# Ledger of designs, part 1: peptides against a protein of PDB entry 4DOW

All scores and structures are predictions.

Target 1, 157 residues: chain A of PDB entry 4DOW
Amino acid sequence: TFSWVGRPLPNRKQFQQMYREICMKINDGSEIHIKVGQFVLIQGEDNKKPYVAKLIELFQNGAEVPPKKCARVQWFVRFLEIPVSKRHLLGRSPPAQEIFWYDCSDWDNKINVETIIGPVQVVALAPEEVIPVDQKSEETLFVKLSWNKKDFAPLPP
Positions, changes and structure headers below are counted from each chain's first letter, unless a header gives other numbers.
Peptide ipSAE was made for these designs. It is ipSAE averaged over its two directions, with the distance scale d0 held at 1.0 Angstrom where the peptide's residues are scored. Compare it between designs on one protein only; published cut-offs may not apply.
A fold fails the geometry check if it doesn't show the stated peptide or something in it is severely misdrawn.

## One batch from the design tools (peptide; made by RFdiffusion4, then SolubleMPNN; aimed at target 1 I117; its pose is not in this set)

Design b1_p9_5_s2
Fold by OpenDDE base, seed 2:
Structure b1_p9_5_s2 (fold): chain B 157 residues (1-157), chain A 9 residues (1-9)
Amino acid sequence: as target 1 above (157 residues)
Amino acid sequence: MVKKYVRKK
């Protein structure tokens, strides 16, 4: 169950009420609050690892019937999402914790909040910084580079 | 499930 936290933020978009924070109530009754700017895991295809995204906007979309709780996201991609023919461009075998900033505008970046599995920690690293890999590797993801469907590049600002 | 590979219009 998802519910908005706080009052709608001022905005000029018709049919949209924007919010800063959403509450996710899980099966055991506990609550997780997720805010704009945080990172989340999003339900992917069957037998696939969850997608990773940064929340850019949270909004109720009144243009839909019934209104939907939505988010605008910045996508990340896992290495295994990169086409096989392009993976060699990285020039190294990345650890499982590494993800890449998706630097293209061709993907739909609106999601329904109901697809959010939960929050995840994403840490940006400089190229020279080593990704720590331990037993808790699935706990934190790391990003050094962007992927623009053609090549890897330094992270955007 | 999310179909993030769907192209934006």
Scores: peptide ipSAE 0.157, ipTM 0.818, DockQ to the pose 0.287
OpenDDE base, seeds 1, 3, 4, 5: peptide ipSAE 0.106, 0.094, 0.150, 0.103; ipTM 0.766, 0.759, 0.819, 0.762

Design b1_p9_5_s3
Fold by OpenDDE base, seed 3:
Order: C-alpha cells, then sequence, then structure tokens
Structure b1_p9_5_s3 (fold): chain B 157 residues (1-157), chain A 9 residues (1-9)
C-alpha cells in the first residue's frame, strides 16, 4: 500500500499532483518513507533482478482513470542489462554491486509506485576508487560510469 | 512489473 505524505507541491502540470514523499506500507505493517532524490529497487520482469533507479518526481497522474500514483526516474543499469556484445567495452569484470548511470532518453522513465520494492543505497565513486565488497556492504550499489548504449563514460556532472 | 522499453519521441 502506498500513500502520499504531505500536501501536493506547487505544480504547473494540469493533470499531475506532485509530491515530495510517499509512504510504503510493507508486509509486517511497518512503513517506509521514500522521498524524491532517493534510490529505489523496482520490480523487473520475470526472472530478472530488480531494476535500480533514482526518483526524480513523485506524482499522481490525474489523466489516468482512475488516477495512478507514479514516479519519474533516472534509470541505472546493471552490468547484465548491457548487451553481451558490448560488455567488453568496460575493459574489466565488474563486481556485482556495480551499476551504471543510463545516459539515454529513449527509455520510458515513468513507473507506477506499486512496482517499487524498497529503497537502496547507491554510492557514486571515482573510477580509481575501489568498490568495497564485504558482507555488510553487499546491499550497497556503486556507480562509477555512465552507459549510453555505445560506450561507458565518466558520470555526468 | 516494469518493462524498460524504447519510447519513441
Amino acid sequence: as target 1 above (157 residues)
Amino acid sequence: MVKKYYRKK
């Protein structure tokens, strides 16, 4: 169950009410609050690991009937989402914790909040920084590079 | 479920 926290933010979009925060009620009855700017895991397709994204907008889409609670996201990609034929362009075998900033605008970046699994920690690192791989940090994801469907590049500013 | 797909602009 998802519910908005607070009142709608000022917005010029005719059919969209924007919010800063949403409350996610989970199985045990506890609540997790997720805000714009945080990173989340999103339920992917069957047999696929959850997607990773940064929340850039939270909004209720009044253009839909009934209105839907939605988010606009900046996508990240896992290494295994990169086409096999292009993975060699990284020049190394990344740890499982590494993700990449998706530097294209061709993907649909609107999601239903119901697909959010929960928050996740994403840490930006310089290329020369070592990704720590220990049991306590296994749930933390790290980003060093962007991916634009053609090559890897330094992170956007 | 979310499916990432090409969005024609």
Scores: peptide ipSAE 0.169, ipTM 0.811, DockQ to the pose 0.221
OpenDDE base, seeds 1, 2, 4, 5: peptide ipSAE 0.167, 0.162, 0.159, 0.163; ipTM 0.809, 0.812, 0.808, 0.812

## One batch from the design tools (peptide; made by RFdiffusion4, then SolubleMPNN; aimed at target 1 I111 T115; its pose is not in this set)

Design b2_p20_1_s2
Fold by OpenDDE base, seed 5:
Structure b2_p20_1_s2 (fold): chain B 157 residues (1-157), chain A 20 residues (1-20)
Amino acid sequence: as target 1 above (157 residues)
Amino acid sequence: APPKNLLVKPKSYQPKSLWF
């Protein structure tokens, strides 16, 4: 289950109440608080690995019946989510922990919070920085580049 | 509902600009 934390934020969007933080209860009964600006894993489709996203907005959508708890996100993509025909453009074999900033507008960036699996750590690196593959925690994800369906590009400084 | 899991701390290190 998901519940809002704190008071609604002031906003000008009709039919929406915005929040800074949401609380989710996980399987063992414990609670996890997730805030705007943090990174999360989103339930995958068709046995795919979870998607990775940064939370931009948390809001209750009053235009829907019944009202839904939603989030607006910035998407990331895993290397294996990139079409096979385009993967060669990277020019290297990335480690499994590398993700890419999705720089396209063709994906719906609105999600239901119920699709959130949990928080994840994402670390931005310069292109010359080495991804620590040998670390005990292989759950941290790293981003160096963006992907715009045409090519890879360095992240803006 | 699908199972929910916590992987790591929900923090980020952002030496590069990752603006909304």
Scores: peptide ipSAE 0.029, ipTM 0.562, DockQ to the pose 0.042
OpenDDE base, seeds 1, 2, 3, 4: peptide ipSAE 0.028, 0.025, 0.020, 0.031; ipTM 0.553, 0.572, 0.575, 0.569; seed 4 fails the geometry check

Design b2_p20_1_s4
Fold by OpenDDE base, seed 2:
Structure b2_p20_1_s4 (fold): chain B 157 residues (1-157), chain A 20 residues (1-20)
Amino acid sequence: as target 1 above (157 residues)
Amino acid sequence: MAPTNLLVKPKSFVPKSKWF
């Protein structure tokens, strides 16, 4: 179950009410608050690892009946989501914790908040910084590069 | 490009469980 936290933000988009924060109630009945700017795991296909995204906007879509709770996101991709024929372009074998900023606009960046599994920690690193692999950091994801379906590149500004 | 070489797009699914 998802519910908005706080009052709608001022906006001029038709049929939309924007919010800063949403509350998700998980299986054990506990509640987690997620804010714009944070990172989340999005449910994928069966037997696939969740997708990773940064929340850009949270909004109620009043154009739908019934209204839907939605988010606008910036996508990341896992290395294994990149086509096999392109993986060699990285020039190295990344750790499982590494993800890449998806630098394309061909993907729909609107999601239903019901697909959100939960929050995740994502840390941006410089190329020379080493990704930690200790027990405490195993659940943290790290990003050094972007992927634009053609090649890897430095992170966008 | 062969379908196996296409980047998989995120899809919307009905959630079955929540975890992180």
Scores: peptide ipSAE 0.027, ipTM 0.599, DockQ to the pose 0.125
OpenDDE base, seeds 1, 3, 4, 5: peptide ipSAE 0.019, 0.025, 0.018, 0.020; ipTM 0.552, 0.574, 0.548, 0.549

Design b2_p20_6_s2
Fold by OpenDDE base, seed 2:
Structure b2_p20_6_s2 (fold): chain B 157 residues (1-157), chain A 20 residues (1-20)
Amino acid sequence: as target 1 above (157 residues)
Amino acid sequence: KDPLAILKEKRLKNTTVLKF
């Protein structure tokens, strides 16, 4: 179950109410609050790891019946989401914790909040920084580079 | 369509997502 936290933010988009925060209520009765700017895991296909995204906007789409709770996101990709024929362009074997900033506009960046599994920590690193592999840090994902379907590049600002 | 099915269609357009 998802519910908005706080009052709608002032916006000029017709049929949309913008929000800063959303509350997830999970089966055990606990509640998790997620804000714009945080990173989330999005439910993937069967036998696939969840997708990773940064929340850019939270909004209710009033043009739909019934209204839908939605988010606009910046996508990340896992190494295994990159075509096998292009993986060699990285020039190294990345750890499982590494993800890449998706630098293309061909993907729809609007999602239904019902696909959100929960929050996740994503840390941006410089190329020379080492990704920690300790058990305590294995829940954290790290990003150094972007992927634009053609090549890897330095992380954008 | 359910939200997950819609999401899959959005991400799979002209892309190959491999099994994990």
Scores: peptide ipSAE 0.105, ipTM 0.723, DockQ to the pose 0.051
OpenDDE base, seeds 1, 3, 4, 5: peptide ipSAE 0.101, 0.029, 0.098, 0.096; ipTM 0.726, 0.500, 0.714, 0.723

## One batch from the design tools (peptide; made by RFdiffusion4; aimed at target 1 W75 F76 D106)

Design b2_p21_3
Pose (drawn by RFdiffusion4):
Structure b2_p21_3 (pose): chain A 157 residues (1-157), chain P 21 residues (1-21)
Amino acid sequence: as target 1 above (157 residues)
Amino acid sequence: HAEEKEEATEEAEEEEEEEEE
Protein backbone atom coordinates (compact mmCIF):
# COMPACT_ATOMS: atom_id res chain seq x y z
CA THR A 1 0.00 0.00 0.00
CA PHE A 2 1.07 3.58 -0.68
CA SER A 3 1.05 6.91 1.09
CA TRP A 4 2.23 10.33 0.19
CA VAL A 5 5.21 11.73 2.00
CA GLY A 6 4.82 15.25 3.34
CA ARG A 7 3.50 18.31 1.53
CA PRO A 8 2.59 18.51 -2.17
CA LEU A 9 4.80 20.35 -4.59
CA PRO A 10 3.77 23.84 -5.69
CA ASN A 11 0.54 23.42 -7.66
CA ARG A 12 0.80 22.99 -11.45
CA LYS A 13 -2.26 21.23 -12.76
CA GLN A 14 -5.80 21.73 -11.64
CA PHE A 15 -7.46 18.85 -9.80
CA GLN A 16 -4.08 17.27 -9.17
CA GLN A 17 -1.65 17.45 -6.28
CA MET A 18 1.97 16.62 -7.15
CA TYR A 19 4.46 14.93 -4.83
CA ARG A 20 8.19 14.46 -5.01
CA GLU A 21 7.97 11.17 -3.16
CA ILE A 22 5.75 8.22 -2.38
CA CYS A 23 6.02 5.72 0.44
CA MET A 24 5.50 2.05 -0.30
CA LYS A 25 4.96 -0.58 2.41
CA ILE A 26 5.84 -4.22 1.71
CA ASN A 27 4.69 -7.47 3.41
CA ASP A 28 8.30 -7.72 4.54
CA GLY A 29 6.79 -4.97 6.66
CA SER A 30 9.16 -2.19 5.84
CA GLU A 31 8.77 1.19 4.14
CA ILE A 32 10.50 2.25 0.96
CA HIS A 33 10.52 5.72 -0.50
CA ILE A 34 10.22 6.02 -4.34
CA LYS A 35 11.05 9.47 -5.74
CA VAL A 36 10.35 11.30 -8.98
CA GLY A 37 13.41 10.62 -11.15
CA GLN A 38 13.80 7.05 -9.89
CA PHE A 39 12.77 3.99 -11.83
CA VAL A 40 10.09 1.43 -11.17
CA LEU A 41 9.10 -1.98 -12.33
CA ILE A 42 5.48 -1.84 -13.35
CA GLN A 43 3.27 -4.94 -13.33
CA GLY A 44 2.34 -6.01 -16.84
CA GLU A 45 0.77 -9.26 -17.97
CA ASP A 46 1.43 -12.18 -15.68
CA ASN A 47 3.51 -14.09 -18.28
CA LYS A 48 5.92 -11.21 -19.04
CA LYS A 49 8.70 -9.18 -17.37
CA PRO A 50 7.60 -5.93 -15.68
CA TYR A 51 7.56 -2.79 -17.70
CA VAL A 52 10.30 -0.38 -16.72
CA ALA A 53 9.68 3.28 -16.38
CA LYS A 54 11.29 6.44 -15.06
CA LEU A 55 8.96 8.34 -12.70
CA ILE A 56 8.55 11.83 -14.07
CA GLU A 57 5.60 12.86 -11.89
CA LEU A 58 3.79 11.55 -8.84
CA PHE A 59 0.31 12.84 -8.25
CA GLN A 60 -3.04 12.58 -6.52
CA ASN A 61 -5.55 12.78 -9.35
CA GLY A 62 -8.72 14.55 -8.28
CA ALA A 63 -10.22 14.01 -11.72
CA GLU A 64 -10.84 10.39 -10.85
CA VAL A 65 -13.42 9.48 -8.27
CA PRO A 66 -12.64 8.18 -5.90
CA PRO A 67 -9.29 9.89 -6.26
CA LYS A 68 -6.27 7.81 -7.00
CA LYS A 69 -2.54 8.02 -6.58
CA CYS A 70 -0.96 8.22 -10.07
CA ALA A 71 2.38 8.54 -11.79
CA ARG A 72 3.47 9.85 -15.15
CA VAL A 73 6.37 8.00 -16.52
CA GLN A 74 8.95 7.99 -19.23
CA TRP A 75 8.71 4.50 -20.69
CA PHE A 76 11.51 2.18 -21.44
CA VAL A 77 11.02 -0.88 -23.58
CA ARG A 78 12.55 -4.26 -23.39
CA PHE A 79 14.11 -5.84 -26.45
CA LEU A 80 11.13 -8.16 -26.80
CA GLU A 81 8.83 -5.13 -26.97
CA ILE A 82 10.59 -4.04 -30.16
CA PRO A 83 9.05 -5.56 -33.30
CA VAL A 84 10.94 -8.70 -34.28
CA SER A 85 11.43 -7.25 -37.77
CA LYS A 86 13.27 -4.28 -36.33
CA ARG A 87 15.50 -6.05 -33.87
CA HIS A 88 18.34 -6.58 -36.33
CA LEU A 89 18.69 -2.80 -36.62
CA LEU A 90 20.50 -2.86 -33.30
CA GLY A 91 23.26 -4.87 -34.90
CA ARG A 92 23.93 -6.94 -31.78
CA SER A 93 22.32 -9.23 -29.21
CA PRO A 94 21.43 -7.18 -26.16
CA PRO A 95 21.70 -8.78 -22.71
CA ALA A 96 18.53 -9.20 -20.66
CA GLN A 97 19.64 -6.34 -18.40
CA GLU A 98 19.76 -3.87 -21.25
CA ILE A 99 16.69 -1.82 -21.90
CA PHE A 100 15.84 1.08 -24.25
CA TRP A 101 14.63 4.62 -23.76
CA TYR A 102 11.33 4.74 -25.51
CA ASP A 103 11.26 7.92 -27.50
CA CYS A 104 7.72 8.15 -28.75
CA SER A 105 4.52 9.78 -27.49
CA ASP A 106 2.06 7.22 -28.76
CA TRP A 107 1.64 5.19 -25.61
CA ASP A 108 -0.01 6.98 -22.70
CA ASN A 109 2.31 7.65 -19.80
CA LYS A 110 -0.10 7.75 -16.82
CA ILE A 111 -0.18 4.80 -14.44
CA ASN A 112 -1.85 3.99 -11.14
CA VAL A 113 0.78 3.67 -8.45
CA GLU A 114 -0.76 0.34 -7.43
CA THR A 115 0.74 -1.12 -10.60
CA ILE A 116 4.20 -0.39 -9.24
CA ILE A 117 6.05 -3.49 -8.12
CA GLY A 118 8.92 -1.45 -6.69
CA PRO A 119 12.00 0.58 -7.46
CA VAL A 120 14.60 -0.60 -9.94
CA GLN A 121 18.09 0.70 -10.51
CA VAL A 122 18.50 1.78 -14.09
CA VAL A 123 21.90 3.05 -15.31
CA ALA A 124 22.91 4.98 -18.41
CA LEU A 125 26.00 3.70 -20.16
CA ALA A 126 28.00 5.09 -23.03
CA PRO A 127 27.55 3.00 -26.16
CA GLU A 128 31.06 1.62 -25.85
CA GLU A 129 30.70 0.62 -22.21
CA VAL A 130 30.18 -3.03 -21.43
CA ILE A 131 27.43 -4.20 -19.20
CA PRO A 132 28.50 -5.89 -16.03
CA VAL A 133 28.11 -8.88 -16.07
CA ASP A 134 29.74 -8.14 -12.78
CA GLN A 135 28.43 -9.84 -9.65
CA LYS A 136 25.64 -9.04 -7.23
CA SER A 137 23.87 -11.22 -9.78
CA GLU A 138 22.74 -7.75 -10.57
CA GLU A 139 19.19 -6.49 -10.42
CA THR A 140 20.38 -3.33 -12.20
CA LEU A 141 19.21 -2.51 -15.74
CA PHE A 142 21.30 -0.55 -18.19
CA VAL A 143 20.37 1.80 -20.93
CA LYS A 144 22.54 2.81 -23.88
CA LEU A 145 20.02 3.67 -26.62
CA SER A 146 16.57 4.97 -27.36
CA TRP A 147 14.09 3.25 -29.60
CA ASN A 148 11.69 5.45 -31.62
CA LYS A 149 9.59 2.82 -33.47
CA LYS A 150 11.96 3.24 -36.43
CA ASP A 151 15.52 3.00 -35.31
CA PHE A 152 17.82 2.80 -32.35
CA ALA A 153 19.34 6.15 -31.58
CA PRO A 154 21.28 7.97 -28.82
CA LEU A 155 19.85 8.81 -25.46
CA PRO A 156 18.08 12.17 -25.49
CA PRO A 157 19.25 15.09 -23.34
CA HIS P 1 4.40 -7.67 -25.59
CA ALA P 2 2.90 -4.26 -24.63
CA GLU P 3 -0.84 -5.00 -24.91
CA GLU P 4 -1.70 -3.36 -21.58
CA LYS P 5 0.04 -0.12 -22.69
CA GLU P 6 -1.95 -0.19 -25.98
CA GLU P 7 -5.28 -0.80 -24.14
CA ALA P 8 -4.53 2.02 -21.64
CA THR P 9 -3.77 4.34 -24.58
CA GLU P 10 -7.03 3.41 -26.30
CA GLU P 11 -8.96 4.09 -23.11
CA ALA P 12 -7.23 7.48 -22.69
CA GLU P 13 -8.12 8.41 -26.31
CA GLU P 14 -11.77 7.43 -25.73
CA GLU P 15 -11.91 9.61 -22.57
CA GLU P 16 -10.44 12.59 -24.55
CA GLU P 17 -13.07 12.12 -27.31
CA GLU P 18 -15.87 12.10 -24.73
CA GLU P 19 -14.55 15.33 -23.13
CA GLU P 20 -14.42 17.01 -26.57
CA GLU P 21 -18.07 15.97 -27.25

## One batch from the design tools (peptide; made by RFdiffusion4, then SolubleMPNN; aimed at target 1 Q43 F76 E114 I117; its pose is not in this set)

Design b2_p22_2_s4
Fold by OpenDDE base, seed 4:
Structure b2_p22_2_s4 (fold): chain B 157 residues (1-157), chain A 22 residues (1-22)
Amino acid sequence: as target 1 above (157 residues)
Amino acid sequence: APKVNTEKAKKLAEELAKKKYS
């Protein structure tokens, strides 16, 4: 179950109510709060790792019937999501924890919040920084570069 | 483009939540 936290934020969009935070309630009754600006895992296809995204907006889409709780996201891509024929462009074998900023507009960046699995920690690193392999932070993902379907590039500011 | 599975998301979310936040 997903529910908005707090009052809607002021906005100029007629059919959208903007929010800063959403609450995800799980079966045992506990709650997870997710805020704009945080990173989340999005449920993908079966037998595949979840997608990674940064929450840019949280909003209720009143243009839909019934209204839907939605999010606008910045997508990230895992190395294994990149076509095999282009993986060599990275010039190295990345650790499993590395993801890439998806620098394309061909993907729909609006999602239903019901597809959110949960929060995930994403840390931006400089190219020279080593991705740590720590057991206590095994769920942390790291981003150094962007991917625009053609090549890898420095992480956008 | 990514294909998001809404139906199974909650189930997995709960499992992950229990692991990370318990």
Scores: peptide ipSAE 0.087, ipTM 0.721, DockQ to the pose 0.491
OpenDDE base, seeds 1, 2, 3, 5: peptide ipSAE 0.053, 0.028, 0.037, 0.087; ipTM 0.689, 0.624, 0.620, 0.718; seed 3 fails the geometry check

## One batch from the design tools (peptide; made by RFdiffusion4, then SolubleMPNN; aimed at target 1 E81; its pose is not in this set)

Design b2_p26_7_s4
Fold by OpenDDE base, seed 2:
Structure b2_p26_7_s4 (fold): chain B 157 residues (1-157), chain A 26 residues (1-26)
Amino acid sequence: as target 1 above (157 residues)
Amino acid sequence: SAEEREKEEEEKRKKFLEELEENKTA
């Protein structure tokens, strides 16, 4: 179950109410608050790992009946989501914890908040920095580069 | 299982590294 936290932000969009924060209620009755700017895991396809995304906007779409709780996201891709024929362009074998900023507009960046599995920690690193491999970091994902379907590049500013 | 998937991904990454090394020696 998802519910808005706080009052809607001032917005000029007629059919959208924007929010800063959403509350996710888990099966055990506990609540997790997720804010714009945080990273989340999104439900993937059958037998695939969850997608990784950064929350850019939280909004209620009033054009739909009933109104839907939605988010706009910045997508990340896992190395194994990159086509096999282009993986060599990285020039190295990345650790399992590495993800890439998806720098393409071909993916729909609007999601239903119901597809959110939970929050995840994502840390940006410089290309020369080593990804720490320790037990405490197993739940942390790291991003060094972007992927634009053609090549890898430094992260956008 | 999640562990089996992780092992499969590790094996794929290992194969990728081997292919890169072979291409550099060619």
Scores: peptide ipSAE 0.025, ipTM 0.471, DockQ to the pose 0.028
OpenDDE base, seeds 1, 3, 4, 5: peptide ipSAE 0.019, 0.018, 0.017, 0.029; ipTM 0.479, 0.483, 0.473, 0.536; seed 5 fails the geometry check

## One batch from the design tools (peptide; aimed at target 1 W75)

Design b2_p28_8 (made by RFdiffusion4)
Pose (drawn by RFdiffusion4):
Structure b2_p28_8 (pose): chain A 157 residues (1-157), chain P 28 residues (1-28)
Amino acid sequence: as target 1 above (157 residues)
Amino acid sequence: EEEEEEEEEEEEERQEEIEELVERKKEH
């Protein structure tokens, strides 16, 4: 379950209250803070890996009744979310830990916070950097490129 | 019993939200 932490950010959109941070309680019993700018795993279909997204806004949406806690995200896509016909354009076999900045506005970016599984560490690498492949049997995901429905390209600014 | 009913309602709402998210992503 989720609760807001502290005061809302200075108001920007009508009927919405924005927050820098959200508190998530687990059945391990503890509390975890997830902040705007951090990444989350978002529950998708039961037979697939979670979506990955960067939190760009956290908000209480008064336009829904009853009101809900929501997030606007910048999506990332997994390699399997890229059309099979386009996968060769990468020119290599990406590891499972590699993900892609999704640079397209066609998919809506608003989610209910209840779809959040939890935070995930996502790291930007230069194209020539190698993914560890280190130990921790890492839960970290790495991003080198964006995908725009057409071609793989550099990470935006 | 009331606590179990509330938890079931919250899980149904969570599953509906997941379905709606997946549907919106499939529309495009």

Design b2_p28_8_s1 (made by RFdiffusion4, then SolubleMPNN; from b2_p28_8, 20 letters changed)
Fold by OpenDDE base, seed 5:
Structure b2_p28_8_s1 (fold): chain B 157 residues (1-157), chain A 28 residues (1-28)
Amino acid sequence: as target 1 above (157 residues)
Amino acid sequence: SSEKKKKEEEEKKKEEDIKKFIEEREKV
């Protein structure tokens, strides 16, 4: 179950109410609050690993009937989501914790909040920085590069 | 062309978004 937290933000869009925060109720009755700017795991298709995204906007879409709770996101991709034929372009074997900024417009950046599994920690690193492999960081994902379906590129400084 | 300008603006915006993302992490 998802519910808005706080009052709607000042709105310029006639059919969208913008919010800063959403509350997720989990089956055990606990509540998780997720805010704009945080990273989340999104339910994958079938047996695929969850997708990773940064929340850019939280909004109720009044143009849909019934109104839906939605988010606009920036996508990240896992190495295994990259086509096998292109993986060699990285020039190294990434750790499982490495993800890439998805620099393409072909993916819909609008999601239903119901697809959110929960929050995840994502840390941006410089290209020369080593991804830590400690037990405490096992749940943390790291970003060094972007992927644009053609090649990998360093993130801008 | 107007389409070329729009693409350039979109690319610039993406670059700015990435830059902002990096800056936010360096500050935290």
Scores: peptide ipSAE 0.229, ipTM 0.733, DockQ to the pose 0.019
OpenDDE base, seeds 1, 2, 3, 4: peptide ipSAE 0.031, 0.017, 0.180, 0.017; ipTM 0.462, 0.383, 0.698, 0.385; seed 1 fails the geometry check

Design b2_p28_8_s4 (made by RFdiffusion4, then SolubleMPNN; from b2_p28_8, 17 letters changed)
Fold by OpenDDE base, seed 3:
Structure b2_p28_8_s4 (fold): chain B 157 residues (1-157), chain A 28 residues (1-28)
Amino acid sequence: as target 1 above (157 residues)
Amino acid sequence: MEEEKKKKEEEEKKEKDIKEFIENLKKV
């Protein structure tokens, strides 16, 4: 179950109420609060690993009947989601914890919040910084580069 | 009753998915 936390933010978008935070109630009755700007795992298709995304907006879409709780996201891709024919462009073998900023507009960036699995930690690194592979970082994802379906590039500002 | 059961199953699936994702990251 998902519920809005706090009051709607001021906005001028017709049929949309924007929020800063959403509460996800999990099976044990505990609550996880997820805020705009945090990273989340999004449910993939049946046999696919979850997608990684950054929450940009949380909003209720009042144009739908019934109104739906939605999010706008920035997508990230895992190395194995990149076509085999293009992987060589990275010039190195990345650790499993490395993800890439998806710099394309071909993916719908609007999701239903019900597809959110949970929060995940993502840390941006400079290209020269080493991705730590230790026990403390095992649950952390790292991003250094963007992917635009053509090539890898430095992260956008 | 049926809706509550479905809700619990969906929540359990989400918890499983996140655990599997993290475990897969640790194995590489």
Scores: peptide ipSAE 0.077, ipTM 0.663, DockQ to the pose 0.073
OpenDDE base, seeds 1, 2, 4, 5: peptide ipSAE 0.063, 0.042, 0.056, 0.044; ipTM 0.563, 0.506, 0.637, 0.526; seed 1 fails the geometry check

## One batch from the design tools (peptide; aimed at target 1 E114)

Design b2_p30_5 (made by RFdiffusion4)
Pose (drawn by RFdiffusion4):
Parts: C-alpha cells; structure tokens; sequence
Structure b2_p30_5 (pose): chain A 157 residues (1-157), chain P 30 residues (1-30)
C-alpha cells in the first residue's frame, strides 16, 4: 500500500497534486521511498516480465473519483516488446538486462501507482560499454539506446 | 475488521487487473 510523503510540490495542473516522493509498504513490513526520477517495475500480464519505466511525475489525481495515486512515466521497452521484424536492426543480441528508452508518444504514460511492483535500478551506459555481467547476480537494468518504432538510436538529452 | 480488510484487498486487486487489461488493450490497438 502507498502513501504520500510530506507536502505536495508547487501546484502545476488543476485537480492534481504532485509529489516528489511516494512511500511503499511491503509485506516484509518495511517502508521504501520511490522518488520522481527513479525507475519502477510495473506489473504487466502475468506471463511476462514487468514493464520498466522512469517516474517523471507522481500525483494525486482529483479527476478520478474516488481519487487515485498516479504516476506519469517515461517508458522503456524490453527487446521482446520490439517487433520481431525490427530486432535485427540492433545488429546484436542484447542481454536480458538491457532495455531501451522508448522514444515515442503513442502509448499513454499515466499509471496507477498500485501497478508498481517496486523500484528498479536502471543505468545508462555508453554504447561501447559492456554490461556486467558482474556479480550481485545483478537486478540492475542497463540502457544504451532508444527505440522509436523505426530504428535504434542514441539516448535523448 | 478482518473481513473489511480482505474485501478492500480484493477490490484493490480487481482494480489493478483492470488497469493492466486496459493498458494491454490500448497497446494492441496502437
């Protein structure tokens, strides 16, 4: 379950209250803070890996009744979310830990915070950097490229 | 109190499944 932390950010949008941070309680019993700018795993279909997204906004949406806690995200896509016909355009076999900045506005970017599984560490690498493949049996995801429905391209600014 | 908490948990689970279904349907239509 989720709760806001502290005061809302200076108001921007009507009927919404924005927050820098959200508190998430687990059945391990502890509390974890997830901030705007951090990444989350978002529950998708039961037979697939979670979606990955960067939190770009956290908000209480008064336009819904009863009101809900929501997030706007920048999507990433997994390799399997890229059309099979387009996968060869990458020119290599990406590891499971590699994900792609989704640079397209076609998919809506608003989610209910209840769809958040939890925070995930996502790291930007230069194209020539290798993915560890280190130890920690890492839960970290790495991003080198964006995908725009047409081609793989550099990470945007 | 335990029955109310269980009902609230079931409602939250249903709402989350609905949100997932709507997101998947919208992406298929895109």
Amino acid sequence: as target 1 above (157 residues)
Amino acid sequence: EEEEEEEEEEEREEEREEEIEEREEEREET

Design b2_p30_5_s4 (made by RFdiffusion4, then SolubleMPNN; from b2_p30_5, 10 letters changed)
Fold by OpenDDE base, seed 4:
Structure b2_p30_5_s4 (fold): chain B 157 residues (1-157), chain A 30 residues (1-30)
Amino acid sequence: as target 1 above (157 residues)
Amino acid sequence: EEEEEKEEEEKRKEEIKKEIEEREKKRKEL
């Protein structure tokens, strides 16, 4: 279950209430608070690795009945999601922890918060920085580059 | 009331499922 934390932010958009934080209750009864600007894992196919996104906005859409708890996200892609024919453009074999900033607008960046699995740590690195692949950081994802369906590029500012 | 709650929960689950499926379709078009 998901519940808003704190008071809604001042918003000019009709039917939308914006929030800074949401509480996710897990099956064990524990609660995880997720804030705007944090990274999350998003549910995909059960047999695949979850998607990665950065939370840009948290909002309730009051135009829907019942009101829907939503997020706006920046998507990331995993290397294996990139077409085989284009993977060579990276010029290297990435570690499993590497993700890429999705630099296209063709995907819906609105999600139902109920598709959030949980928070994840994502660290931005410069292209020359080495991704630390140690057992202690296996849960941490790293981003160096963007992907725009054509090529890899430096991260947007 | 319990039946309505169950129906609403089912609709919510179906909506989530549909969202996931639509997202996956779009991501497979990479």
Scores: peptide ipSAE 0.615, ipTM 0.899, DockQ to the pose 0.681
OpenDDE base, seeds 1, 2, 3, 5: peptide ipSAE 0.614, 0.614, 0.614, 0.615; ipTM 0.898, 0.898, 0.898, 0.898

